# Designs tried in a protein design run: peptides against a protein of PDB entry 4Z63. Part 213

Target 1, 334 residues: chain A of PDB entry 4Z63
Amino acid sequence: LCLGMNDLTGNIPEDLFHLKRLNLLGIQENRLSGSLSREIRNLSSLVRLDVSWNLFSGEIPDVFDELPQLKFFLGQTNGFIGGIPKSLANSPSLNLLNLRNNSLSGRLMLNCTAMIALNSLDLGTNRFNGRLPENLPDCKRLKNVNLARNTFHGQVPESFKNFESLSYFSLSNSSLANISSALGILQHCKNLTTLVLTLNFHGEALPDDSSLHFEKLKVLVVANCRLTGSMPRWLSSSNELQLLDLSWNRLTGAIPSWIGDFKALFYLDLSNNSFTGEIPKSLTKLESLTSRNISVNEPSPDFPFFMKRNESARALQYNQIFGFPPTIELGHNN

## One batch from the design tools (peptide; made by RFdiffusion4, then SolubleMPNN)

Design b2_p22_7_s4 (from b2_p22_7, 11 letters changed)
Fold by OpenDDE base, seed 1:
Structure b2_p22_7_s4 (fold): chain B 334 residues (1-334), chain A 22 residues (1-22)
Amino acid sequence: as target 1 above (334 residues)
Amino acid sequence: SYVTTFPDEGESYTAKPYELSL
């Protein structure tokens, strides 16, 4: 049953939950309100539940143990409160959980040893507090993780050295500290292609440790951190780099010539720093900006990106990395 | 500009963040 993108109001009719053969319930992008009924437990054949973009409130019902076929739960952009229900946090069938842009709170806890199918997790823009869950690497299929805009004080856990499944990771604006430790840990994530760390590490030094290596890194965003230091030499070994944003920091020194050696680099923002010297001539030879044949068929994170011109500007949404316009921004380095 | 993975508080996404191919 797909009823998304309408002007439906009120509650879900309780009789809808008698549809025991229902595999898909999509009621997204409506004005549905109230609590999400516990009677969703009666939908024993449910594979996909999409309640996103509504006015639902209250706690998410703890009934996911009665949904043994549920693979996709989308609840983003609602008013949900409380934590992740225990049955949801233990779901062996769940592939994707998206609860971004809610009011979920408390300590984030997932039973990753039970969540054997979880490959995508979006909990961005919630009220989770405490520390990052150390056991996330136990989710052996977890590739896509957005935890941005929560209050995860402290450092990236040491256990994330073992996060081999991790491909796309955002921790933007999560009160993280110690960028040197974070990068030193995350370099061990051999499948990591996208790393977004904007609005963390306030006033720290960007490490220039030549031992750091991100083999498969395509997207690096560490913007608006007030980071000190220079362009990090270790980044020159990330030959697959497509997008680099280090804007709104306090980086100094020259822009190095190796920045133009990235064959796939189509988006570069180094604006609002304190860089000096000449613009590298190698930037004029970026193949991605001279060739029309950018391979658009690359895996992308499940979470969208947002580009902000400044702190007060409205964010522009980009659902795919290749949605970014080919860009070289070097402005405001005086 | 700077890139992040969240809109401002109270901002709506302009589109679905990901069309899951069923």
Scores: peptide ipSAE 0.314, ipTM 0.709, DockQ to the pose 0.692
Fold by OpenDDE base, seed 4:
Structure b2_p22_7_s4 (fold): chain B 334 residues (1-334), chain A 22 residues (1-22)
Amino acid sequence: as target 1 above (334 residues)
Amino acid sequence: SYVTTFPDEGESYTAKPYELSL
């Protein structure tokens, strides 16, 4: 049953929960309100539940043990409060969980040893607090993780060295500290292609450790951190780099000539730093900006990106990495 | 400009159709 993108109001009719053979319920992009009924437990054949973009409130009901076929739960952009229900945090069938832009709170806890099918997790823009869950790497199929705009104090856990499934990771604006430790850990994530760390590590030094290596890194975003230091030499070994944003930091020194050696680099923002010297002539030789055949079919994160011109500007949404316009921004370097 | 993975508070954004890359 698909009733998305309407002006439906009120709550879900109780009689809908008698549909025991229902595989898909989509009621997204409506004005549905109140609590999500516990009677969703009666939908024992449910594979996909989309309640996103509504006015739902209260706690998410702890009934996911009665939904053994549920693969997709989309609840983004609601007023949900409390934690992730225990049955949801233990779901062996769940492939995708999206609860972005809610009011979920407390410590983030997932039973990753039980969540054997979890591939995508979006919990961005919630009120989770405490530390990052050390057991996230035990979610052996987890590729996409957005935890942005939560209050995860402290450092990236050492256990994330073993996060082999991790491909797309955002921790933007999550009160993280120790960028040197974070990069030193995350370099061990062999499948990591996208790393977004904007609005963390305030005033720290960007490490220039030649031992750092990100083999498959395509997207690095570490913007608006007030980072000190220079362009990091270790980044020159990330030959697949497509997007680099280090804007709104306090980086100094010259822009190195090796920045023009990235064959796939189509988006570069180094603006609002303190770089000096000449613009590298190698930037005029970027193949991605001169050739028409950018491979548009590369996998992107499940979570969207947002570009802000400045802190007061409205964000522009980009659903795919290749949605970004080819860009070289070097402005405001004094 | 700078890139992040969240909109401003109260800012509307488009729902991304989640296609699980199997």
Scores: peptide ipSAE 0.325, ipTM 0.710, DockQ to the pose 0.642
Fold by OpenDDE base, seed 2:
Order: structure tokens, then sequence, then C-alpha cells
Structure b2_p22_7_s4 (fold): chain B 334 residues (1-334), chain A 22 residues (1-22)
């Protein structure tokens, strides 16, 4: 049953929850309000539940143990409060959980040992506090993780050295500290292709440790951190780099010539730093900017990107990395 | 510019909601 993109108001009729053979319920993009009924437990054949973009409030009901076939739960952009229900945090069937842009709070806790099918997690823009959950690497299929805009005070857990499934990771604006430790841990994530760390590590030094190596890194975003230091030499070994944003920091020194050796680099923003010297001539020879044949069919994160021109500007949404225009921004360096 | 993975306060996505491709 797909009722998305309408002007439906009020509550879900209780009789809808008697549809025991229902595999898909999509009621997204409406004006549905009140609590999400516990009677969703009666939908025992449910594979996909989409309640996103509504006015739902209250706690998410703890009934997911009665939904043994549920693979997809989409609840983004609602007014949900409380924590993740225990039955949801233990779901062995769930592949995707999206609860982005809610009012969920407390410590983030998932039973990753039970969540054997979880491959995508979006909990961005919530009110989670405390530390990052150390057991996330126990979610053995977890590939896509957005935890941006929460309050995860402290450091990236040491256990994330073992996060082999991790490919796409955002921790933007999560009150993280110790960039040296974070990069030192995350370099062990052998499948990591996208790393977004914007608005963390305020005023720290960007590490220039030649022992750091990110083999499969395609997207690195560490913008607006007020980071000190220079262009990190370790980044020169990330031969697959496609997008680099280090803008709005306090980085100094020269832009190194090796920045033009990245064959796939189509988006570079080093603006609003304190770089000096000449623009590397190698940047004028970037193949990705001279040839039109960028492969548009590469895997992307399951979370959108947002570009802000400045702190007061409205963010522009980009659903795919390849939606970014080919860009070299070196402005506002002194 | 700078890139992040969240919109400004009062999160209004642009007219096409982002659906996860999975």
Amino acid sequence: as target 1 above (334 residues)
Amino acid sequence: SYVTTFPDEGESYTAKPYELSL
C-alpha cells in the first residue's frame, strides 16, 4: 500500500493494521500526526515501512520483534522522541534504518551482534548524547553510517579499527575531539571510501603523519574545523580520490604538486585557508576536468550531501557525489 | 564553500526527498 506524497492528515486508521498480508506500507510525505500506533505489530508480513516526512510524535513503539520480515524502516523527518526501541535495536531482519531528523535522545545503543542484516544506518540530526557506540563494528554488514549532528563527545572508539564493512561514514558536527586519533583509527577501515568529518576537532592540528594510509578513499571532507597545519602528505597515497574539501580551516604552507596527480579528482575545495605560494601547474592537467568520461555509475553513500557557500547561506542538497559540479576552489587564501 | 551531511537548522530538504537507493 503506497499512499505517499499526498495531503493526508490525522492518524492512521486502526483498520489498516489488520492487513496481515501487507508487505509494503508507504505513507511518507503526508501530514500524519500523533503517535505511531503499536498496532503496526499486526502487520506480520511487513518488509518495508515508510512513515518518513510526517508529523509523528512520541516514542517509536517497541513492537519490531513481531515484524520478522521487516528489512526497511524509514522514519526520517518526524518528531519521534526517546531512544531506539529494544526490539528495533535487536532486529535480525533489518537491512536499513533511517531515523534522521527526529528528536531521539539518550545514549545510542544497538545490539549489533543481533542486527546481522543491517547495512545502512542513518541517525543524523537527532539528540543522541554520550559516546559513539563501541560495538558498531559488530554489525558485520554495516556499510553506510550517518551519525552527523548529534552530541557524541569524545573520541572515535578504538574498536573502529575493526570496522571492515564500513564504506561511507559521516560524523559531521558531532562534537568529536582528537583528529589524530580519529584518522589513526579510521585508516584501518579497509573499505572506507567516503569520510565526512566537517565541524569537529575545533582548532586542532591536522596530522601530517606519513604512516597514515587510506587505500580506497574517494571522498574526504574535513571542512570548517579551524584546523592548523599543512596539506597532509599521507593523502598523496589515496590514488582514488575524487572529492576533497578542506575549506574553512587555518591550513598554511604551499599547495603541493601531487594534488594534481589524482586522476579521478573532480572536486577540490581548499578555500578559506592560509595557503601560500604558487598554484601547482599539475592542477591545470587534471584528467577528470579535461575529459567528460567520468563514470557516473559508482556506488554512493545512502545519505545526502549539503554544500554551504558560507555560514549564513542556505545549504544546497546533492543526493550523489557526481551531482557536484567539477570544481577547483582556492579562493580566500592569504 | 564547505560540504557536510546535514542541512541548516529547521531541516527542510529541497523538493525532491532523498530516498535511500537500497
Scores: peptide ipSAE 0.327, ipTM 0.713, DockQ to the pose 0.555
Fold by OpenDDE base, seed 5:
Structure b2_p22_7_s4 (fold): chain B 334 residues (1-334), chain A 22 residues (1-22)
Amino acid sequence: as target 1 above (334 residues)
Amino acid sequence: SYVTTFPDEGESYTAKPYELSL
């Protein structure tokens, strides 16, 4: 049953929960309000539940043990409060969980040993607090992780060295500290292609350790951290780099010539730093900016990017990296 | 500019809402 993209109001009719053979319930992008009914447990054949972009409130019901076929739960952009229900945090069937832009709170707890099918997790823009869950790497299929805009104070856990499934990771604006430790840990994530760390590590030094290596890194965003230092030499070995944003830091020195050796680099933002010297001639030879045939057949992260022109501007949504215009921003370097 | 993966609370997307794909 698909009823998304309407102006439906009120609650879900109780009789809808009698549909025991229902595989898909999509009621997204409406004005549905109140609590999500516990009677959703009666939908024992449910594979996909989409309640996103509504006015739902209260706690998410703890009934996911009665939904053994549920693969997709989308609840983003609601007023949900409390934690992740225990049955949801233990779901062996769940492939995708999206609860971004809610009011979920407390310590984030997932039983990753039970969540054997979890591939994508979006919990961005919530009120989770405490530390990052150390057991997240036990989710052996987890590729896409958005935990941005929560209060995960402290450091990236050492256990994330073993996060082999991790491909797309956002921790933007999560009160993280120790960028040297974070990069030193995350370099062990052999499948990591997208790393977003904007609005963390306030005033720290960007490490220039030549022992750091990100083999498959395509997207690096570490903007608005007030980072000190220079362009890091270790980044020159990330031959697949497509997008680099180090804007709104305090980086100094010259822009190195190797920045133009990235054949796939189509978006470069080094603006609002303290870079000096000449613009490397190699930047004028970037194949991605000169050739129209960028076949970006590359896997995109399962979370949207939001580009802000400034801190007060509304973010522009991009569903895929190739939606970004080819860009070189070197402005405001003094 | 700087790239993020989160809107403000209650902020509407500028494009069609993103659905995560597998």
Scores: peptide ipSAE 0.025, ipTM 0.657, DockQ to the pose 0.537; fails the geometry check

Design b2_p22_8_s1 (from b2_p22_8 with E5K M10K E15N W18Y Y20T)
Fold by OpenDDE base, seed 5:
Structure b2_p22_8_s1 (fold): chain B 334 residues (1-334), chain A 22 residues (1-22)
Amino acid sequence: as target 1 above (334 residues)
Amino acid sequence: SELEKKFPDKVNLTNSSYITTE
């Protein structure tokens, strides 16, 4: 049953929960309000539940133990409060959980040993607090993780060295500290292609440790951290780099010539730093900007990107990396 | 958090911006 993208109001009719053979319920992009009914438990054949972009409130019901076939739960952009229900945090069938842009709170706890099918997790823009959950690497299929815009004070857990499934990771604006430790840990994530760390590590030094290596890194965004230092030499070994944003930092020195050697680099923002010297001639020969063969079919994270103009401005959404135009921004430097 | 409205999928970039995910 698909009723998305309408102007439906009120709550879900109770009789809808008698549909025991229903595999898909999509009621996204409406004006549905009130609590999400516990009677969802009666939809025992449910594979996909999409209640996103509504006005739902209250706690998410703890009934996911009665939904053994549920693979997709999309609840982003609602008013949900409380924590992740225990039955949801233990779901062995769930592949994708999206609860982005809610009011969920408390400590983030997932039973990753039970969540054997979880491959995508989006909990961005909530009110989770405490530390990052150390057991996330136990989610052996977890590829896409957005935990941005929560209050995860402290450092990236050491256990994330073992996060082999991790490919797309966002921790933007999560009050993280110790960028040297974070990069030193995350370099062990051999499948990591996208790393977004914007609005963390306030005033720290960007490490220039030649021992750091990100083999498969395609997207690196570490903007607006007030980072000191220079262009890190270790980044030159990330031959697959496509997008680099280090804007709004305090980086100094020259822009190195190796920045133009990235064959796939189509988006470069080094603006609002303290770089000096000449623009490398190699930037004028970037193959991605001279050839039209940008591979549009590359895997992208499930979480959206946002272009922010300033702290008070509403962000502009980009759903895919290829949504960014080819860009070289070097403005507002010395 | 506040409920966000739907945004367009593609917009023009302006200088003096930065990328984030939330």
Scores: peptide ipSAE 0.337, ipTM 0.738, DockQ to the pose 0.237
Fold by OpenDDE base, seed 2:
Structure b2_p22_8_s1 (fold): chain B 334 residues (1-334), chain A 22 residues (1-22)
Amino acid sequence: as target 1 above (334 residues)
Amino acid sequence: SELEKKFPDKVNLTNSSYITTE
């Protein structure tokens, strides 16, 4: 049953929960309000539930143990409060959980040893607090993780050295500290292609440790951290780099010539730093901007990106990396 | 939370912006 993208109001009719053979319920992008009924437990054949972009409130019902076939739960952009219910945090069938842009709170806890099928997790823009869950790497299929805009005090857990499934990771604006430790840990994530760390590590030094290596890194965003230091030499070994944003930091020194050697680099923002010297000639000859057709069909994160103006609440949303135009931004440097 | 606004993809970049995933 697909009723998305309408102007439906009120509650879900109770009779809808009598549909025992229903595999897909999509009621997204409406004005549905009230609590999400616990009677969803009656939809025992449900594979996909999309209630996103509504006015739902209250706690998410703890009934997911009665939904043994549920693979996809989309609840982003609602008013849900409380925590992740125990049955959801223990779901062995769930592949994708999206609860971005809610009011969920407390400590983030998932039973990753039970969540054997989880491959995508979006909990961005909630009110989770405490530390990052150390057991997240135990979710052995988890590739896509957005935890941005929560309040995770402290450092990236050392256990994330073992996060082999991790491919796309966002921790933007999560009150993280110790960038040296974070990068030192995350370099061990051999499948990591996208790393977004914007609005963390306030005033720290960007490490220039030649021992750091990110083999498969395609997207690195570490903007608006007030980071000190220079362009990190370790980044030169990330030959697959496509997008780099280090804007709104306090980076100094020259822009190195190796920045023009990235064959796939189509988006570069080094603006609003303190770089000096000349623009490398190699940058004017980037293959991606001259002769290379960029493949639009590459795997991408499930979470959106936002182009945000500094000191503005306004942002532009980009759902895909290739939604960004080819760009070289070097403005507002010394 | 409140409903967020949808923004189209491939919009022109504005000056003095940065990327995030908030």
Scores: peptide ipSAE 0.343, ipTM 0.736, DockQ to the pose 0.234
Fold by OpenDDE base, seed 4:
Structure b2_p22_8_s1 (fold): chain B 334 residues (1-334), chain A 22 residues (1-22)
Amino acid sequence: as target 1 above (334 residues)
Amino acid sequence: SELEKKFPDKVNLTNSSYITTE
């Protein structure tokens, strides 16, 4: 049953929960309000539930133990409060959980040992507090993780050295500290291609440790952190780099010539720093900007990106990395 | 939370912007 993109109001009719053979319920992008009924437990054949972009409120019902076939739960952009229900946090069938842009709170806890099928987790823009869950690497299939805009004080857990499944990771604006530790840990994530750390590590030094290596890194965004230091030499070994944003920091020194050696680099923002010297001529040799035939059809993160103009302005949303235009931004340096 | 606006792929970038995920 697909009823998305309408102007439906009120709550879900009770009789809908009698549809025991229903595999897909999509009611996204409506004006549905009230609590999400616990009677969804009666939909025992449900594989996909999409209630996203509504006005739902209250706690998410703890009935997911009665939904043994549920693979996809999309509840982003609602008014849900409370925590992740225990049955949801223990779901062995769930592949994708998207609860971004809600009002969920408390300590984030998932039973990753039980969540054997979880591939994508989006909990961005909630009110989770405490530390990052140390057991996330136990989710052995977890590739996409968005935990941005939560109150995760402290450091990236040491256990994330073992996060081999991690490919796309966003921790933007989560009050994280110790960028040196974070990068030192995350370099061990062999499948990591996208790393977004914007609005963290305020005023710290960007490490220039030559021992750091991100083999598969394609997207690095560490903007608006007031980071000190220079362009990190370790980044030159990330030969697959496609997008780099280090804007709105306090980085100094020259822009190195090796920045033009990245064959796939199509987006570079080094603006609003304190870089000096000349613009490297090697930037004019970027193959991605000179070649007409580079059709890059690569997978993108499940979570959205946002282009912010300032702290008060509404961000522009991009759903894919390649939605960004080819860019070289070096403005506002001295 | 508030309803967000999705934008098409073609957006005019302005100077002094930065990328984030939330």
Scores: peptide ipSAE 0.369, ipTM 0.752, DockQ to the pose 0.238
Fold by OpenDDE base, seed 3:
Structure b2_p22_8_s1 (fold): chain B 334 residues (1-334), chain A 22 residues (1-22)
Amino acid sequence: as target 1 above (334 residues)
Amino acid sequence: SELEKKFPDKVNLTNSSYITTE
C-alpha cells in the first residue's frame, strides 16, 4: 500500500494494521500526526515501512520483534522522541534504518551482533549524546553510516579500525575531537570512499602524517573546522579523489601541484582559508573538468549532502555527489 | 530542520559555501 506524497492528515486508521499480508506500507510525505501505533506489530509480513516526512510524535513503538521480515524502516523527518526501541536495535532482518531529522535522544545503542543484515544507518540530526558506539564495527554489513548533527563528544573509537564494511561515513557537526586520532583510525577502513567531518575538531591541526593512507577515498569533506596546518601530503595518494572540500579552515602554505593530478577530481573547494602562493597550473589540466566522462552511475551515500551558503541560510540539499556542479573554489584566501 | 529544503541539482554556488551532511 503506497499512499505517499499526498495531503493526508490525522492518524493512520487502526483497521489498516489488520492487513497481515501487507509487505509494503508507504505513507511518506503527508501530514500524518500523533503517535505511531503499536498495532504496526500486526503487519507481520511487512518488508518496508516508510513513514518519513510526516508529523509523527512520541516514542517509536517497541514492536519490531513481531516484524521478522522488516528490511526497510524509513522514519526520517518526524517528531519521534526517546531512544531506538530494543526490538529495533536487535532486529536481524533490518537492512536499512533511516531515522534522520527526529528528536531521538540518549546514548546510541545498537546490538550489532544481532543486526546481521544492517547495511545502512541514518541517524543524522537527532539528539543522541555521549560517545560514538564502540560496537558499530560488529555490524558486519554496515556500509553507510550517517551520525551527523548529534552530540557525540570525544574521539572516534579505536574499534573503528576494524570497520571493514564502512564505505560512506558522515560525522559532520557532532562535536568530535582529535582529528589526528580520527584519521589515524579511519585509514584502516579499507572500503571507505566517503568521509564527511565538517564542523568538528574546532581549531585543531590537520595532520600532515605521511603514514596516513586512504586508498579508496573519493569524497573528503572537512569544512568549517578552523583547522590549522597545510594541504596534507598523505592525501596525494588518494588517486580516486572526486570531491574535496577543505573550505572555511585556517590552512596555510601553498596549494600543492599534486592537486591537479587527481584524474577524477571534479569538485575542489579550498575557499576561506589562508593559502598563499600561486594557483597550480596543474589545476587547469584536470581531466574531469575537460571531459564529461565522469561515470554518474557510481554508488553514492544514502545520506544527503547540504551546501551551506552561510550560517543563517537554509542549506541546499544534494542527494548525490554528482549533483554538485564541477567546481574550483579558491576564493577568500590570503 | 533548516537543512530540509530540497533544491534541483542545478544550483548556483556561492563563494562562501561549504559542504556538510547535516
Scores: peptide ipSAE 0.361, ipTM 0.750, DockQ to the pose 0.260

